Peptides against a protein of PDB entry 4GMN. Designs and how they scored, part 295

Target 1, 375 residues: chain A of PDB entry 4GMN
Amino acid sequence: RYANITLLALVTLASIGTDFQETLVKGNQGSRESPISAADEEWNGFDDADGDAMDVDQKSSSGEDQEEDYEEIDVKEDDEDDDDDSITSEMQADMERVVGADGTDDGDLEDLPTLRELIQTAVPQLIRLSNLPIDSDESLTIQSHALSALNNISWTISCLEFANGENANIHNAWYPTAKKIWRKTILPILEADSADLKLATQVTSLAWAVARVLHGETPTDGNPHRKFISLYHSSKQQAGGNSNSIEEPEDPFQGLGVKCIGVVGSLAHDPAPIEVNREVGVFLVTLLRQSNNVPPAEIVEALNQLFDIYGDEELACDKEVFWKDGFLKHLEEFLPKMRTLTKGIDKRTQPELRTRADEALLNLGRFVQYKKKHA

## One batch from the design tools (peptide; made by RFdiffusion4, then SolubleMPNN)

Design b2_p28_5_s1 (from b2_p28_5, 20 letters changed)
Fold by OpenDDE base, seed 4:
Structure b2_p28_5_s1 (fold): chain B 375 residues (1-375), chain A 28 residues (1-28)
Amino acid sequence: as target 1 above (375 residues)
Amino acid sequence: SREALQRIIQEELKKQVEESRKVLEEVL
């Protein structure tokens, strides 16, 4: 009973996060395609296999054919266009508050009571549920659903713009909670060194969503970037050896490799320690050098991360890593390979991958040209 | 617009929290 209620609540919270993400996507159709698709975990319904077929002897009582004359109820289409514009006056008042709130620095979500309850009440419970002792298949299921819900919520929040002090109230409310997810959910799971690739994929997706907000302010304790780099390499070794078709996700951008790149890229942003930035930068540049054996989606993500990390010449990582370690040469040498790779993607079968690769190729050309002017 | 996105966010969050509340009340 309590487990079923907990599972239903977790599924509902995961659905809230998904629908909210879809809603953000539909609303954001004018700005850069944020990686949306991390929310579509197919709900594998519980196969209740053990329904003991109670042989209910349906005694065929021969009920007599009463021809009930279906009087044609002329349903007058009263076209009462009840425009159920039941936007409650309270919803409308809350909508007006969100428009008018000069973002007070205090992380107060007085204008966003639902988001406040999600962050302050639901997420702390999800963190608890994701960090329970695993002692049964039921506890694994609870952990998976809690991670899914945390993932969907975290992804949704990560799709908000926080640049230039935008959504500062949401950022300030989320930031301590995001650090709590990192320390209490992500790190413990990464430290458990589980061979479970599903769990590793879920925690890596969550880690990416969290790191997209925290960036270089993500806690560096225990060198989590090295754990994700190790996970990247381990995932490639497993895919090569066991023909257990872990069905590569239909979306190339949902692969564990892409997620690992997204996490480590996000972790390497300023103000990350320069050593963390260097290790990640070298990893990403190494993927480009080995591009013949790397999925195109991972190359696209690695390029985007490199642009975001090293786009600002005023950052310490530009001088101490990008220029010092000679990254420009590797990016320039990769340009012709990227053109070939992008042209090799079929627009008909992989339209999204092709579009994102065409963008990444364009940005690579611009980035190389930019860096050459500032050399 | 930022404002339209925030509105859509709030509406969907309110709807989903109310649905979640109903589901929880039916199960409790």
Scores: peptide ipSAE 0.022, ipTM 0.594, DockQ to the pose 0.072
Fold by OpenDDE base, seed 3:
Structure b2_p28_5_s1 (fold): chain B 375 residues (1-375), chain A 28 residues (1-28)
Amino acid sequence: as target 1 above (375 residues)
Amino acid sequence: SREALQRIIQEELKKQVEESRKVLEEVL
């Protein structure tokens, strides 16, 4: 009885999670930015203030004004008062507060009661459910659904802006809970060394969402970055042998390889230990060197992670890793390969992958130029 | 785009929380 109610609860949470993914995918079809690309902070290219105005002679080709007479289709406002009262006035007020709140320093979510109950009540129960002893197919199903719910919650929170002290109240409330998810859910599953690629994909997706908020403050106990690097390599060895069994996700950015790169990239940010940063940076640069055998989406993710990790020259990792290990040379040598890779992506069949590759190529050019000026 | 995605995310979170709360209250 309790197991069936817990399963129903988790099926409901997972269904909501699926509706969330579908709503995000539908939102992404309307907005050119994937929920993952909304996490790609546009690497605000250094404003080269010394841009000599190349007078691009705007030859005014006088295109003839074809006044296409837009027939004013008198769309009769059928006042179907569909009182979709589903958005409570409290829910709308909470949304306006999340967008407008100058973050009060206290992790008090007094003004966000729904988010408070999620973080304080729901997430701790999901952590407990994800830690049940796996002794049956039912307990495995419970774990999978608890991980799915934790993943969706964590991804959602990770899509909020926390830069410059934005949403500081949400960040401060989430941060201890994110560390608890890491220590209680992610680490134990990674330590169990399960051959289950489905479970590995779920825990890696959750780990990425959590690490996108915790960055280099993610607990380094047990060297989790090495576990994700090992998982990356293991997944590639398995995919090379048995192409039949794991449906490659239709979305190239949902692959286990991309998720592993996203996790380890996020773990390598300041204030991560320099040795963790080095091991991750060497891994990412090695992917670029081996790019002929690496999926384009993994190359895009590896580039974005390298820009985010090494974009700030004031960080210890710039001097102690980027310059010391000669990463600039590898990035510069990769530019021609990235141009070829990006041009090889068909805009008709893979429009998102092409767009993100065009952006990553642009950013790579800018990043290499920036680092050369600061050499 | 980013704001629209954040809205969709927030609406779906609120739905998830409220459904999760109802189910948890029935189980506790």
Scores: peptide ipSAE 0.022, ipTM 0.612, DockQ to the pose 0.079
Fold by OpenDDE base, seed 5:
Structure b2_p28_5_s1 (fold): chain B 375 residues (1-375), chain A 28 residues (1-28)
Amino acid sequence: as target 1 above (375 residues)
Amino acid sequence: SREALQRIIQEELKKQVEESRKVLEEVL
């Protein structure tokens, strides 16, 4: 009886977190930026100052591109979703306020009562539930649902803009809670060294969401980056053997490998210790060198993380890691391989993967040129 | 008004979170 009520409460909190994420997604999709494009923030680190527009007079060869008649699949909206719209409309109203609020520097969430209750009331209980002794299938189920709810809430908050002091009130309220999730939920599960790939995937997804806000300020105690690198390698060894491989998610970007890359990339940002940055940077560059055996989505994520980590030349990691360890040479040598990889992705069967690979290829070319100009 | 509806649903979400909290506290 109590277990069923707990599960219902956890499912409700996970739903609230999802609907809030979907609302942020829809709010951002009203601007053409998918929430996956919050990881696709155009690397604007190019000082546009020297607009030597090389007028490459590429003669438009008029290829007769056949207008493929996209049949409008009339998706009948089945009218049963009336209850879901109510939750989304408020999260939308809280999100419309988040996007429009000149963030008061005070971590006061008076104007965001739902988000306040999620952070202050729900998350502390979810952390407690995720730390229960696992002694039964019921306790494992409770942990899984608590991790799901924490994941959805953390992902949603990680989709908010915090640059330039935007949403500072939310950031200030979330930051200590995010550190608490990391120390009390993520680290203990990673230290338990469970062979459960499902649990590992859940905790890695949560770790990525948390690390997308904390970046290099993520607690470095116990070298968590090495645990995620080890998990990456262990996941690749298991996929080769038993057909009880967790079905590779239909979405290539939801794979455990991508999540591990996203976590360690986020952990390596300034002000991360230079040795943490170096170990992560070497790991990412090593994936590019071994690209023949690496899924395309993991290559895309590894490239994006390398751009974000090493985009700023004023950071200590640029001089002490990027230049010192010769990363530019490896990126330049990878350009022709990336072109081949990207061209090998079928636009019809994997349109998203192809788009993100085309963007990552473009950004790689730009990044290599930028770094060569600033050498 | 849209604002009054938003407040009603905010109060209901807050209530659902608080009900979920109470349920979780009763089980732990």
Scores: peptide ipSAE 0.023, ipTM 0.587, DockQ to the pose 0.042; fails the geometry check
Fold by OpenDDE base, seed 2:
Structure b2_p28_5_s1 (fold): chain B 375 residues (1-375), chain A 28 residues (1-28)
Amino acid sequence: as target 1 above (375 residues)
Amino acid sequence: SREALQRIIQEELKKQVEESRKVLEEVL
């Protein structure tokens, strides 16, 4: 009885987290229907498709434009009007305020009552539920649902723009809670060294969502980046063995490998310790060097993380890691391999993976040119 | 005790579910 009420509460909190996300997506994205899978599915990533194509200040030096024939990808908008009337008028009003208001710097959520209750009341309970000693299948189920609810809430918040002091009130309210999720939920599960790949996938998804907001301010205690790199390698070794095929997710970007890359990439951002940045940067560049044995989605994610980490030349990691460890040479040598990899993806069977690979290829070319001008 | 904490969590989660359900019922 109490378990079923707890499970219903956790499903409801996970749904509220998803509905908040859908409202944010609909409010911030005009016309691109990213297929948000049903409210019962753990939301495991956002298509940062509208991530600012680096404003590489095109100081036009007249290079001969090789007109590569860009086939227009006719993105069929499948207008599945799933009128999921689940978006509360209060949540919609909170989201209209998040999208429409110049965020005040004060960590006051007086004007965002639903989001305030999620952060201040729901999340601390979900953290407690995720930390229950596992002594039964019921406690394992409660932990899984608590992780799913934390994941959906954390992902939703990670989709808010926090650059330039935007949404500073939400950021300031979330930041101490995100650190609690990291220290109380994520680290203890990672330290338990469980052979449960499902639990490892859930905690890695949650870790990515949390690290997308905390970046290099994520607690470095116990070298979590090394644990996720180890998990990445362990997942590849297990996938090659006859053990129960966790069905590779239909979405290539939902794979544990991609999630591990997303976490460690996010952890390596400034102000991360230079040694953490170096270990992650070397890991990511090593994936590109070994690209013949790496899934295309992991290559796309590894490239995006490398661009975000090393895009700013004013950061200490640019001089102390990127230039010192010779990353530009590896990126330049990878460019023809990326072209071959991208062209090898069937647009008909994997349209999203192809689009994201075409974008990552374009950005790789721009990034290599940028870094060559600033060498 | 673990049981007392679990009861407090379950009571508060019930309150949140009931609040969430009221919010959902105001939208349905």
Scores: peptide ipSAE 0.018, ipTM 0.524, DockQ to the pose 0.029

Design b2_p28_5_s3 (from b2_p28_5, 17 letters changed)
Fold by OpenDDE base, seed 3:
Structure b2_p28_5_s3 (fold): chain B 375 residues (1-375), chain A 28 residues (1-28)
Amino acid sequence: as target 1 above (375 residues)
Amino acid sequence: SMKDLQEQEKKQLQAQVEELREELEKAL
């Protein structure tokens, strides 16, 4: 009886987490910044303010005011009442507040009661349920559902902007909870070293969502980056042998390899220990060197992680890792390979993968040029 | 309405989560 109620509550929390994520996606599609695709952010290198003011002689040609009659394209709002009535009016109001908040207030989550209850009440219970002794198929099912709910909640929160002190109230509420998920859920599962690829995929997805908020402040106890690098290599060895295809997810960005790259990339950000950064950076650059045997989505993710980790020249990792280990040469040598890879992706069959590869190629060109200027 | 049924299921799920909370608090 208790197990069935627990399973129902876990399925409900996983559903709430999904509905919350979908609402964030829909709300943020109205704002030009798609937060889920941290890949869609053009790497804006430091604007070198040495824009030589080309004196564009404003020759005052009196261009005739052609009043182009802007035909009001009566965009019929087809009220497709997609009655996605699953979202609570309270959750929707919390989401509208999160999306609209210039979140400069160090305030308590008083104005975000649903998010507060998710962080303060639901997540601590899910952490407990994910830590149950695995002694039965029922306990394994409970763990899987608890991990799914934690994943959905953590991903949703990781889609919020926290740069420049945005959403600081949410960040401050989530940060200790995220560290608790890492220490109490993720690390124990990684240390158990189970051959269960499903569990490994679930914990890696959760680890990525948590690490996208904690970055280099993610607890380094037990060198978890090495566990995820090992998991990456192990997953590649298994895929080559037994045709028990874990169905490659239809989305190439949902693969275990991409998730491993996303985790270790996020773990390597400042203020991560330089040796953690080095081991991750060498791993990522090695993927680029071996790109002929690496899925395109993993290359895209590895590039984005390299841009985010090494984009700031003021960071210790720039001098001590990027320049010292000669990463620029490897990135420059990869440019022609990336152009070939990107052109090989069919726009009709894989439009998203092609778009993200075109962006990563553009950013790679900019990044290499930036680093050459600052050499 | 279907909406009233979904609101009723939602209220029932919320009540079950709260009941589970109370049961977990009593078990600790």
Scores: peptide ipSAE 0.015, ipTM 0.466, DockQ to the pose 0.035
Fold by OpenDDE base, seed 2:
Structure b2_p28_5_s3 (fold): chain B 375 residues (1-375), chain A 28 residues (1-28)
Amino acid sequence: as target 1 above (375 residues)
Amino acid sequence: SMKDLQEQEKKQLQAQVEELREELEKAL
């Protein structure tokens, strides 16, 4: 009985997180490119004030916007105000105990009561449910749904802008919870080293969403970057042997390989330990060197992660890793390969992958040119 | 019924979703 209500709540929380992601993506489509396309922001470099504005004549090829008629599903608002406070006061009291009085300045979400309840109330329960002993198919199902809900919530929050102190209240409320997800959910599952690729994909997706907010402040306990690099390699070895097609995700960017790259890239950002940054940077550059055997989507993600990690020359990783390990030479040598790779993607069958590859190629050219000026 | 309770919980959660959506849209 509790398991079915819990499962429904988890499915609904997972749906919530999806609907939020779609909302953030749609809301951003009105003002900014999609959060997936936020990695498609033209890397303009850091504005050195003396840059002559090269008038790039953007010939806007007017693509004909095919207005697909979205049928308005007329959701009748049945306003039945039945305030059934089914969040039992016992759940609230147990949650206040789990949100222990660590006087971290948990961002004041007074103006965002529903988001506060999601972070403070729902997420701690989802963490608990993701950590249940696996003793039945029901416990596996609960764990999978809890991970899906945590993933969707974490992805949604990771689509908010936190740069320059934007959404600082949400960031401050989420940050300790994100660390709890990492330590209590992600690390234990990664340490269990299960041969379950579905579970590995779920935990890696969640880890990416969490690491997109925590970046280099993600807990380094147990060297999680090495576990994700190992998982990347293991996933490639398994895909080559068992013709049990785990259906390659229809979206090439939803692959376990891309997710592993996204996690380790995010983990390598400042203030990550330089050794973590180096191991990740070497991994990413090695993928580019081995590009003939790497899916294009993983190359795109690896490039974007390299731009984000090594874009800032003031960071210790620029001098100690990027320049010291000679990454510029590898990126420059990869330019002609990237042009060939990108041109090999069929625009008709893989339009998104082609767009993302064209952008990553453009950004690679700019990044190499930038780094050559600052050499 | 237990099914009606599940549908009601689903509706309440969907309303909380939409409220959270509106809150997040205000934070963007």
Scores: peptide ipSAE 0.017, ipTM 0.501, DockQ to the pose 0.028
Fold by OpenDDE base, seed 4:
Structure b2_p28_5_s3 (fold): chain B 375 residues (1-375), chain A 28 residues (1-28)
Amino acid sequence: as target 1 above (375 residues)
Amino acid sequence: SMKDLQEQEKKQLQAQVEELREELEKAL
């Protein structure tokens, strides 16, 4: 009895998230840029703002070496197994303190009561339902519906603009919840190492939606980028052997491979650890080198992720990964292949894939020119 | 009936959907 009400509530929450995503897509159809196609914006480079390099005058203040003998405070590791729920409350309280210190009420959804209830009341219940022990087909169905609802909510929120402090109230309310979805829903499912490609596709879609907001601030614990790279390779090995009719989604951009690329690309943004960025960057560049065996949609996504990750020359990943590992050469060598690939896509049968490939090809040309100018 | 309760819950959820849509349309 409760299971049927819970299932109906989950199906309804999943429907809500779908109806919102459709509404956001329709609202943005007045401007030709679908929010899912925010990646279809022409990469204009960073505008060369000829900002005069202010001469930072080298004031050589010779401050004397006071050897302050920092006594090693032997902090006893009291092994109190404090329940992992307390750390989330302290991190939430510290985030509330950090937000509260600057007196901007930017975390309050006072004007958005339904969104507040969705984030604060519905999402925690969906997280709980996604973590139920799988002991029956009914529990698997509940998990699938909970993941679908979380996916739709997370995707909808990830379609909001958060650049330049836009929607800061929504961002600040969502950010701790997004981290909770990551830690309590995504990581446990990835660690269970299930051979279920349907579950893997659901969790990867959710992970992409969450990582599109958290970017490089997504928790790196347990190296989740390696799990998604492994999942990418495993999915390709299974598709090559058994034509188990997991109907390739009619939309080439809804494939598990594209979703894995989107997740790991998002995880590699600053302030991600340089080694995480390197492993992801090498993975993405390797896909371009192997492009003859990679679906065109995955190539488009891998290019967009590479532009977003390495577009800023001021970031540590530009010097320590992009230039150091010689990524420019690989992008230049790929440019003729991308032209051939894009021309091979039939505009009549795959108009969206062709449009996004034409844009990614244009952006690749611009990106290569930009990086050559700044070499 | 249990059906009437489910239809009421569905209507209440649909109203919350519409409110949330109007809220998201203001945030866009």
Scores: peptide ipSAE 0.019, ipTM 0.512, DockQ to the pose 0.027
Fold by OpenDDE base, seed 5:
Structure b2_p28_5_s3 (fold): chain B 375 residues (1-375), chain A 28 residues (1-28)
Amino acid sequence: as target 1 above (375 residues)
Amino acid sequence: SMKDLQEQEKKQLQAQVEELREELEKAL
């Protein structure tokens, strides 16, 4: 009886977290596309205060590139009134307030009662449930559902804007809880060294969501970046052997490899220790050098992480890692490979992957030019 | 349809979610 109520509560919290994420993503789609498309934002690290927009008059040589008639796939927005009544009117009002907050809502969590209860009451229970002794299939199921709920909640909160002091009340409430998830849920599971790739994927997804808010302030105890790099390599070794259908997620960006890159990239941001930054930066640059054996989605994620980590020249990692370890040369040598890789992606079968690869290619060209100007 | 079944499962899950939220709110 109590186990069924607990399982149902976990499924509930996972659903609430999903619906909250979907609502924030939909609310943000009016202004910013999906939180995974936050990497599709034009890399703005080129704001030299001297706004000489280099009009790169790329006289595109008029090659007779056939106007492939983009059939407007009239995506009938089936306005399926998804009366997704799973979100209470209070949760919806909290979501609408968080999405509609024009950066000026210095509001208290008193104005966000559902989000407050989610952070203060639900998350501490989910952390406890994720730490249950695994002695039965029921305990494993409870852990999986607790991780799913924590993942959805953490992803949702990671989609909020925290730049320039926006949502500072939510950030301040979440930050200690995010560190608690990291220390009490993520680290113990990573230390258990389980061969369960499903559990590894769940914990890595949660770790990415948490690290997207904590960045370089993520606890470095036990060198978690090395555990995720090891997990990346282990996942590649297993995929080559047994066709145990870990259904490769239909979405290339939901793969364990992409998630590992996203985690370690996020962990390497300032104020991360320079040695952590270096080990991650070398890992990411090594993926680009080995790009012939790396999935395109992992290359896109590795590029975006490199831009975010090394976009600011004022950071210690720019001088001590990027320039010192000669990363610019590797990025420049990768440009022609990225062009070939991107052109090899079929726009019809993989439109999202192609779009993100085209953007990452554009940003790579700009990033290389920027770094050459500031050399 | 398979869609109608998914929608019915979604609604049934949502109703269970709401009932459990009310139970959690009463238990807290």
Scores: peptide ipSAE 0.013, ipTM 0.446, DockQ to the pose 0.050

